# Peptides against a protein of PDB entry 3QIS, part 246

Target 1, 334 residues: chain A of PDB entry 3QIS
Amino acid sequence: PSLELSRREFVFENVKFRQLQKEKFQISNNGQVPCHFSFIPKLNDSQYCKPWLRAEPFEGYLEPNETVDISLDVYVSKDSVTILNSGEDKIEDILVLHLDRGKDYFLTISGNYLPSCFGTSLEALCRMKRPIREVPVTKLIDLEEDSFLEKEKSLLQMVPLDEGASERPLQVPKEIWLLVDHLFKYACHQEDLFQTPGMQEELQQIIDCLDTSIPETIPGSNHSVAEALLIFLEALPEPVICYELYQRCLDSAYDPRICRQVISQLPRCHRNVFRYLMAFLRELLKFSEYNSVNANMIATLFTSLLLRPPPNLMARQTPSDRQRAIQFLLGFLL

## One batch from the design tools (peptide; made by RFdiffusion4, then SolubleMPNN)

Design b2_p23_7_s4 (from b2_p23_7, 12 letters changed)
Fold by OpenDDE base, seed 2:
Formats: C-alpha cells, sequence, structure tokens
Structure b2_p23_7_s4 (fold): chain B 334 residues (1-334), chain A 23 residues (1-23)
C-alpha cells in the first residue's frame, strides 16, 4: 500500500482558549491495492495526539485512486488551557499516519498559543494588574510558582513573612470584577439569567476582551456575560473553594457557624472571590420576582463550579455528597 | 458584604485610572 499526502506540515497560529481552528489535507491511494489508514500512538504515548488536537476521520479505507479529506482540529478546552497557559505544554505534536501492511507517514504540528485569564489560578490573576496578553510569558511562570507557594503558606496559617517590596495583590482578579460588576449593574432584572445560554460569538468576544483589555463595559448580552462567568469558574485549575477544604465543607453543610469558619480558612484571594460572588448572587435573588432566579437553582448551578471534588475523589462523589455541597452553598445565599 | 463590593470597586477603578495615566 502507498499514500500520497497533499501536506505534511501544519501551523496553527494564535491558538486561543475555546477557539476551534481547522487545517485540512488530502490523502490519496496512489497504489494498486486497497489500503486501511489510521492515526496511531507513538511508542510511549497512549493516544495518537495531544488532548487539544484531533484528526477527522482518524481512520478509514481507501480504494485504488480514492482520495479522502482529513481535518486536523485544534481546540483548547478547560482540560488543556492551564498547561498551555503555563507553557508546560505547547502547540507542537507529531502524528503518525499508519498504513496496514505499509509504511508510516509523519505529520508535523506546530504553532503558538496565546495565554488566557481563563484557566489561570486566582492567585496569579490577583498579581496581574495588566491584561494577561500584556504579561511576558516568563513572568506568568514566576507568578504561578509564587502563587502556589502563597496558597500553601495561607492554608498552613503561616504568618506572612516580611512583605518584601512585592506589589500588593488585588483583592480579586480584575477579570472576575469585570464580569460580576457588569452583572450587578445590568443583569439583576434580566429574566432567566444563568438559565438562557449565551451566544458563542459573544462568548469569544468576551474572552478576548478580558485577555487583552480592561474595558469600561463588557460586550455582548447579559446572558453571554453570565455564561462567561460560569466558563471562567469552570476553567479554574483550583476551584474557588480549594480542594483541601472540600471534605470540611461537606461535613459542616448543616452548621452555618462551622461553614463560615471553613470559608475563613481559604487563601485570601479565594475567600474574597467567594464572598464577592455570594454578595452578587444574594443581590440577584432580591430581584427573583423579575428575573425568575431562585436560591435552589443558583445553589445547584454554582456548587458544581465552586465546590468541586478533588481529582482523586471525583469518580466517588455520591448523591449525598452533592446534596451536602448544595446545602453548604445555600447557607450563604439565604 | 456590601462593604467588600465597594472596596473591590474602589480598588479596580483606581487600577483603571493608573493604567490610563501610563498610556
Amino acid sequence: as target 1 above (334 residues)
Amino acid sequence: MEELVEEIRKEMEELRRKLKEEK
């Protein structure tokens, strides 16, 4: 078997969070026998490609002189955004197109990723006084390392060592403030807020806006701004309620005094974000007659975002654990 | 909690002001 490939090198420029890019190429059976093709893992890999890449079709059959179009799709989800933001991973891969009883064909994938405030830690964002696209990549790495160390110190109740001349972190990420301040001003009377989906084009504009600027107003509908907040919270590498406090939140869910004590033990940025979100959601609930938003709906929606099980427990979450998590959050909304 | 919202707003408005003066 033999194939001819129209292209073997692919460059994906300016890859962004949640923005699909596609590159197409053709494969042709220039042999005299039918062939089966498939993308196969490299010797040490479990998958034929990195999580942000896919081929469609990834396998198929070609008669002699038959041609098929293959799409290479690059899409950075919440599962890949953090490792790309840190530079731990890059827009680089090698695909192996295998022919049954034939040879391997190598395809080179390259490109560049543009960092996003989505998938960046709350601690790092509190140190970023400029849009993330204005921050040098080297400084992003340093901010993530420093953020990890400060989180650990805060959880251990270690006295802040001497505040060296490091600029005071923001109380909350500016990106969260931009979203929530917009919703406070314009969305409290919005019917079906957090129930109606946003527009995909508006969501992309909001993400790009937050990554590149500090606007006076966020573009798009209130529904798109509300969904952008949900996407932001979902993409956080560490949820607003840190994994270390997850079990304590569940154990305290029916004692409002203990619940408040658990929240007081969060790192400063996480605690401030939590309190700020709760202040907004309580304000939204005052207008329930206008917006049709109720405490149970809000608690159910935001619990999955704010109080995620640790990765090692995710597969073990019981219905009772979910109900306790919802009850924990309800104690801050009522 | 209303106090926290107002404190955050003041901090962020001051940040915007500084960034406009640097341009």
Scores: peptide ipSAE 0.609, ipTM 0.949, DockQ to the pose 0.812; fails the geometry check
Fold by OpenDDE base, seed 3:
Structure b2_p23_7_s4 (fold): chain B 334 residues (1-334), chain A 23 residues (1-23)
Amino acid sequence: as target 1 above (334 residues)
Amino acid sequence: MEELVEEIRKEMEELRRKLKEEK
């Protein structure tokens, strides 16, 4: 069996978080026998492609002289955004198109990724006084490394942060302030806030706006700004409540004094973001007659975002653990 | 808590001011 491919090199320029890109090519059976094709993993890989790439179809049968269109879809989700922001991964891959009893055909995927404040750590964003697209990639790497080291020092309580020659970090990321300050000013009376979805086009505009500027006003509806906040919190590499404190939050869920002590042990940026979000959500709840928002709805929604189980415990979360997590957050909303 | 919100606002407004003066 043999195939003819219309193209073997694919370039995905300016790949962005949550923006789908597609490239298409044709495969033709120029042989005299039917063939089965499939994309196969390389020798050391578990998957035929990286998590941000997909082929459609990824397998099939071709009769003699049959032609099939294959779509290569590039989509950066919350699951790939962090490793692309850090430059640990890149928009580069090699696909192996295998023919049963035939040859392997290699496809080269290349391109560039545009970094996002979505999927960047709270610590790195607190050090980032400019929009992420204005920050050199080399400096982004340094900010993530420094962020990790300072988080570890803060958790260990060993050394006071030497107020040394590094610029003082922001109390919270400017991106969180932009989203929350907008919602505080304009959305407290918004009916069905956090219940009505935003528009996808507006979400993309908000993401691009936060990545490229420090606007006076965020574009889009209050629903789109609210959903952008949820997407931001979901895309964090580490949740607002650090994984190390997850179990202690559950254990303290019915003691408001211990809950406050647990939050006081968060790294400064995480603690400030948590307190800032709780201040906003309590303000939003004062307007429940206008916005139809209640404490149980907010606690249920934000608990999954702010208090995520560690990756090793995700598969083991019980209904009791979820109820304790909700109760923990309710103690800050009431 | 109101103090934290106001401190954050003041810090961010000062950041905006500095970035406008650099342009």
Scores: peptide ipSAE 0.580, ipTM 0.943, DockQ to the pose 0.815; fails the geometry check
Fold by OpenDDE base, seed 1:
Structure b2_p23_7_s4 (fold): chain B 334 residues (1-334), chain A 23 residues (1-23)
Amino acid sequence: as target 1 above (334 residues)
Amino acid sequence: MEELVEEIRKEMEELRRKLKEEK
């Protein structure tokens, strides 16, 4: 069996969070026998490609002189955004196209990723006084390291009171403020807020806007701005309620005093974001007659974003755990 | 909590002002 490939080198320039890029190539059976092709893992890999890459089709049959188009799809989800932002991973891969009883064909994938405020830690973003695209990559690494140390100090209650004036972290990420301040101003009367999906094009514009600027107004509908907030919270490497406090939140769900004590133990940035979001959501609930938003719906939606199970719990909640998590959040909305 | 919202707003508007003056 033998294949001819129209292309073997692929470059994905300016890869962005949630922006699908596609490159196509053709494979042709130039042999005299039917061929089965498949993309296969390299010797040390569990998957044929990195999580941000997909081939479609990834396997198939070709008759003699048959040609098939293969799409290489690059898509950075919440699952890959953090490791790409940190530079731990890159837009580089090698695909192995295997023929049954034939040769291996190698495809080279390359490109560049543009960092996003989405998938960046709250602590790092509180230190970023400029849009992330204006921050040198070397400085992003430093900010992530500093953010980790700040989280640990905050958890240990070892907050040095050294209020050195000019380098003080923001109380919350500017990106969170931009989203929430917009919603406070323009969306409190928006019917079906957080129930109606945003437009994908507007979501991409919002992401690009937050990554590159500090706008006076966020572009797009209130629904798109609201969904962008949900996407932001979902993409956080550490949820607004840190994994270390997850079980304590569930255990305290029916005691409002203990719930407040648990929240007080969050790192400063996380605690401020939590309180700021709760302030917004309570304001939104005052307009329930206009926006059709109720506390149970909001608690159900935001609980999955703010109070995620730790990775060691397989990111799964029992129905009881989910109900406790919802009850925990309800105690801050009512 | 209203105090926190207003404190955040003031901080962010001041940040926005500074960044405009640097351009």
Scores: peptide ipSAE 0.604, ipTM 0.949, DockQ to the pose 0.829; fails the geometry check
Fold by OpenDDE base, seed 5:
Structure b2_p23_7_s4 (fold): chain B 334 residues (1-334), chain A 23 residues (1-23)
Amino acid sequence: as target 1 above (334 residues)
Amino acid sequence: MEELVEEIRKEMEELRRKLKEEK
């Protein structure tokens, strides 16, 4: 069997978080026999491609002189955004298109990724006084390393934050403030806030806006701004309540005093973000007659975002654990 | 808690001011 490929080199320029890019090519059976094609893993890989890449179709049959279009889809989700932001991964891959009893055809994938504040740690963002697209990649790496060290120091209660006025981290990420301040000002009376989805185009505009600027106003509807906040919280590499405190939150869920003590042990940026979000959500709940938002809905929604089980426990989360997690958050909303 | 919201607002407004002065 033999194939002809219309293209073997693909370049994905300016890849962004949650922005789908597609490149297409054709494969043609220029042989005299039917052939089966499939994308196969390289040696030592478990998958035929990186998590941000997909081929569609990834396998199929071609009769003699038959042609099929294959789409190469690049999409950076929450699962790939952090490693791309750090430069640990890149928009580079090699695909192996295999023919049964035939040859391998290599496809080269290349491109560039544009960093996002989405998928960046709270600690790094608190040090980032400029939009992420204005920060050199080398400095992003340094900020992530410094962020890890500060998290560890904060957990160990070892070092007072160096009061050096120029290097002092923000109390919360500017991106969180932009989103939450907008919602405080404009969304407290918004009917079905956090229940109505945002517009995908507006979400992309909000993400791009936060990555490139510090706007006076966030573009888009209140629903899109609200969903952007949820996406931001979901994309955090470390949740607002750090994984190391997860079990303690569950254990304290019915003791409001212990709950507050657990939160006090969070790293400063995480603690401030948590308190700031709780202040916003309590304000939103004062307008429940207008916005149809209730504490149970909010607690259920935000618990999965703020109080995530550690990856090693995710498969073991019981309905009881989920209820305790919700109860923990309710103690800050009521 | 209202104090925290106001402290954050003040810090962020000052950040915006500084960034406007650098341009």
Scores: peptide ipSAE 0.607, ipTM 0.949, DockQ to the pose 0.810; fails the geometry check

Design b2_p23_8_s1 (from b2_p23_8, 12 letters changed)
Fold by OpenDDE base, seed 3:
Structure b2_p23_8_s1 (fold): chain B 334 residues (1-334), chain A 23 residues (1-23)
Amino acid sequence: as target 1 above (334 residues)
Amino acid sequence: EEEEEFYRMFEEIRKEIEELKKE
């Protein structure tokens, strides 16, 4: 069996978070026998491609002289955004198109990724006084490394960070401030806030706006700005409540005094973001007659975003654990 | 107390962001 491929090299320029790109090529059976094709993992890989890449179809049969179109889809989700922002991963891959009882065909995937404030740590964003697209990639790496080291020091020593040598970090990321300030000013009376989905085009505009500027106003509807806040919180590599405190939050869920003590042990930026969000949400609840928002809805929605189980515990989360997590947040909303 | 903390923090953050917009 043999295949002819219309193209073997693919370039995905200016790949962005949540922006789908597609490249297509044709495969043709130029042999005399039917053939089965499939994309196969390389040696030591579990998958035939990186998480941000997909082939459609990834397998199939071709009769003699049959041709099939294959789509290569590039999509950076929350699962790939952090490793692409750090430069740990890149828009580069090699796909192996295997022909049953035949040879392998190699496809080269290349391109460039444009960093996003989405999927960047709260610590790095607190040090990032300019839009992420204005920050040199080398400086982004340094900011992430420094942020990791400071988080570890804060967790281990309870010692005030020696404020001496680096520029003072922001109390909260400018991106969170911009989103919450917009919602506080314009969305407190918005009917069905956090219940109505945003528009995908507006979400992309909001992301691009936050990545490239410090706007006076965020573009899009209040629903799109609200959903952008949820996407931002979901894309954080470390949730607002650090994984190290997850179990303590559950254990304290019915004691408001202990809950406040647990929050006080968060790294400064995480603690500030948590307090800022809870205070915003309490204000939003005062307008429940207008926005139809209630404490149970908000607690249920934000629990999965702010109080994520550590990766090792995700498979073990019980309904009781979820209820305790909701109760923990309710103690800050009532 | 928590409301007063929010308003203080909000004003401090607002001031920090307004300083960044001047750069």
Scores: peptide ipSAE 0.253, ipTM 0.850, DockQ to the pose 0.729
Fold by OpenDDE base, seed 1:
Structure b2_p23_8_s1 (fold): chain B 334 residues (1-334), chain A 23 residues (1-23)
Amino acid sequence: as target 1 above (334 residues)
Amino acid sequence: EEEEEFYRMFEEIRKEIEELKKE
């Protein structure tokens, strides 16, 4: 069997978080026999492509002289955004299109990624006083490494943050402040806030705005700004409540005093973000007659974002654990 | 106390962000 490919080299320029890009090519059976094609893993790989790439279809049959269109879809989700932001991964791959009883065809994928404040750690963002697109990639790596070390020191209750360190970090990421300030000013009376989805185009504009500027106003509807906050919290590599404190939050869920003590043990930036969000949400609940927001809805929604089980416990989360997590958050909303 | 802490924090953060906009 043999195939003819219309293209073998693909370039994805300016790949961004949550922005789908597509490149298409054709494969044709120029042989005299039916053939089965499939994308196959390279040696030592478990998957035929990186997590941010997909081929559609990834397998199929072609009769003699049959042609099929294949779409190569590049999409950076929350699962790939952090490693692309740090430069640990890149928009580069090689796909192997295999023919059963035939030869391999190699496809080259290349491109560039544009870093996002989405999927960046709270610690790094607190040190990042400029939009992420203004920060050199080398400095982003250094900020992430330094942020990890400072988080560990904070959790170990070691040396107080030396106030004499050359650049004082922000109390909270500017991106979170911008989102929350906008919602507080403009969305408190918004009917069905956090219940109505935003527009995908507006979400992309909000992400691009936060990645490239410190705006006076965030673009888009209140629903899109609200959803952007949820996406931001979901994309954090480390949730607002650090994984190390997850179990202690569950264990303390019915003791408000212990809950506050657990939160006090968070790294400074995480603690500040948590307190800032909880107070915003308490204020939003005062407008429940207008926005249809209630404490149970908010607690249910934000618990999955703020208090995530550590990766090793995700498969073991019980309904009881979820209820305790919700109860923990409710103690800060009421 | 928690509400006063929030408004205080909010204003402190606001000032920090407003200074960043001038840079």
Scores: peptide ipSAE 0.278, ipTM 0.861, DockQ to the pose 0.719
Fold by OpenDDE base, seed 4:
Structure b2_p23_8_s1 (fold): chain B 334 residues (1-334), chain A 23 residues (1-23)
Amino acid sequence: as target 1 above (334 residues)
Amino acid sequence: EEEEEFYRMFEEIRKEIEELKKE
């Protein structure tokens, strides 16, 4: 069997978080026999492509003289955003289109990724006084390294050195502040807040806005801004409550005093973000008659975002653990 | 206390961000 491919080189320019890009090509069976095609893993790979790439269809049959369109879809989810932001991974791949009893055809994927504040650590964002798209990639790497060291120092209760006022981290990421400030100003009376999904186009505009500017006003509906906050929290590489404190939060879930002590042990930026979010959510609960938001709904929603099990324990989370995690957050909302 | 902390933090952060917008 043999195939003719209309294209073998694909360039995905300006790939962004949650923005789908598609490139299409045709494969034609120019042989005299039916053929089965499939994308196959390279040697030592478990998957035929990187997590941010997909072929559709990834397999199929072609009769003689049949042609099929294949879509190469690039989509950066929460699972790939952090490694792309750091430059650990890049928009580069090689796909192997295999023919049963035939040849391998190689497709080259290339492009560039535009960093996002989504999927960036709280520590790095607290040090980032400009929009992430204005920060040189080299400085992003340095900010991540410095942020790791700051987290460790904070956990060790090392007194912050009197770093000059210019190098002082923000108390919370500007992106979180912008989202929460908007919601506080405009969404306290929003019916079905956090219950109605945002619009995908508006979500993209919000992400782009936060990545490129420090706006006076976030674009989009209150629902889109609310969902953007959820997406932001979900995309954090380290949750607002650090993985190291997860078990202690569960163990303390029914003792509000111990819960507060556990939170006090968070790194400064994480602790500030947690307190800021809890205070905002308590304010929203005062407007429950208007926004239909209740403490149980909020606790349930935000628990999965703020108090994530460590990756090694994620598969072992019991319903009891989830209930304790919810109870932990309820102690800050009531 | 916790509410006062929020408003204090909110105002401090607001000032910090308003300074960043002027640069």
Scores: peptide ipSAE 0.245, ipTM 0.846, DockQ to the pose 0.720
Fold by OpenDDE base, seed 5:
Structure b2_p23_8_s1 (fold): chain B 334 residues (1-334), chain A 23 residues (1-23)
Amino acid sequence: as target 1 above (334 residues)
Amino acid sequence: EEEEEFYRMFEEIRKEIEELKKE
């Protein structure tokens, strides 16, 4: 069997978080026999491609002189955004198009990724006084390393050594402040807030706005701004409630005093963000007659974002654990 | 008390962000 490929080199320029890019090529059976094609893993890989890439179709059958279009789709989700922001991963891959009883055809994928404040740690963002696109990549790496070390010191109850001449971190990320300030000013009376989805184009504009500027106003509808806050919280590499405190939150869920003590043990930036969000959400609940927001809905929605099970426990989360997690947040909303 | 803490934090953060916008 033999294939002809219309293209073998693909470049994805300016790849962004949640922005789908597509490149297409054709494969043709120029042989005399039917052939089955598939994308196959390289020798040391479990998957035929990186998590941010897919081929559609990834397998198929071609009669002699048949042609099929294959789409290469690049999409950076919450699962890939953090490793791309840090430069640990890059928009580079090699795909192996295997022909059954035939040859392997190699496709080269290349491009560049544009960093996002989405998928960046709270600690790094608290140190980031400029939009992420203005921050040199070398400084981003340093901020992430310093953020990890500060988190570990905070969890170990090590007294921060004297704040050396390093610029004082923000109390909360500017990106969270901008989103919450907008919602507080303009969305308190918004009917179905956090219940109506935003527009995908507006979400992309909000993300791009926060990555590139410190705006006076967030673009888009209140629903899009509200969803952008949810996406931001979901994309955090470490949730607002650190994974190390997850079980303690569940164990304390029915004791409000212990719940507050658990929150007090969070790293400063995480604790500040948690308190800020809870107080904002309590304020929204005062307008429930206008915005249709209730404590149970909010607790259910934000629990999955703020109090995520550690990755190793995610598959073991019971309905009881979920209910305890919701009850934990309810104690801060009522 | 918790409400007063929020408004205080909100105003402190607002000032920090307003300073960042001037740079």
Scores: peptide ipSAE 0.275, ipTM 0.858, DockQ to the pose 0.742

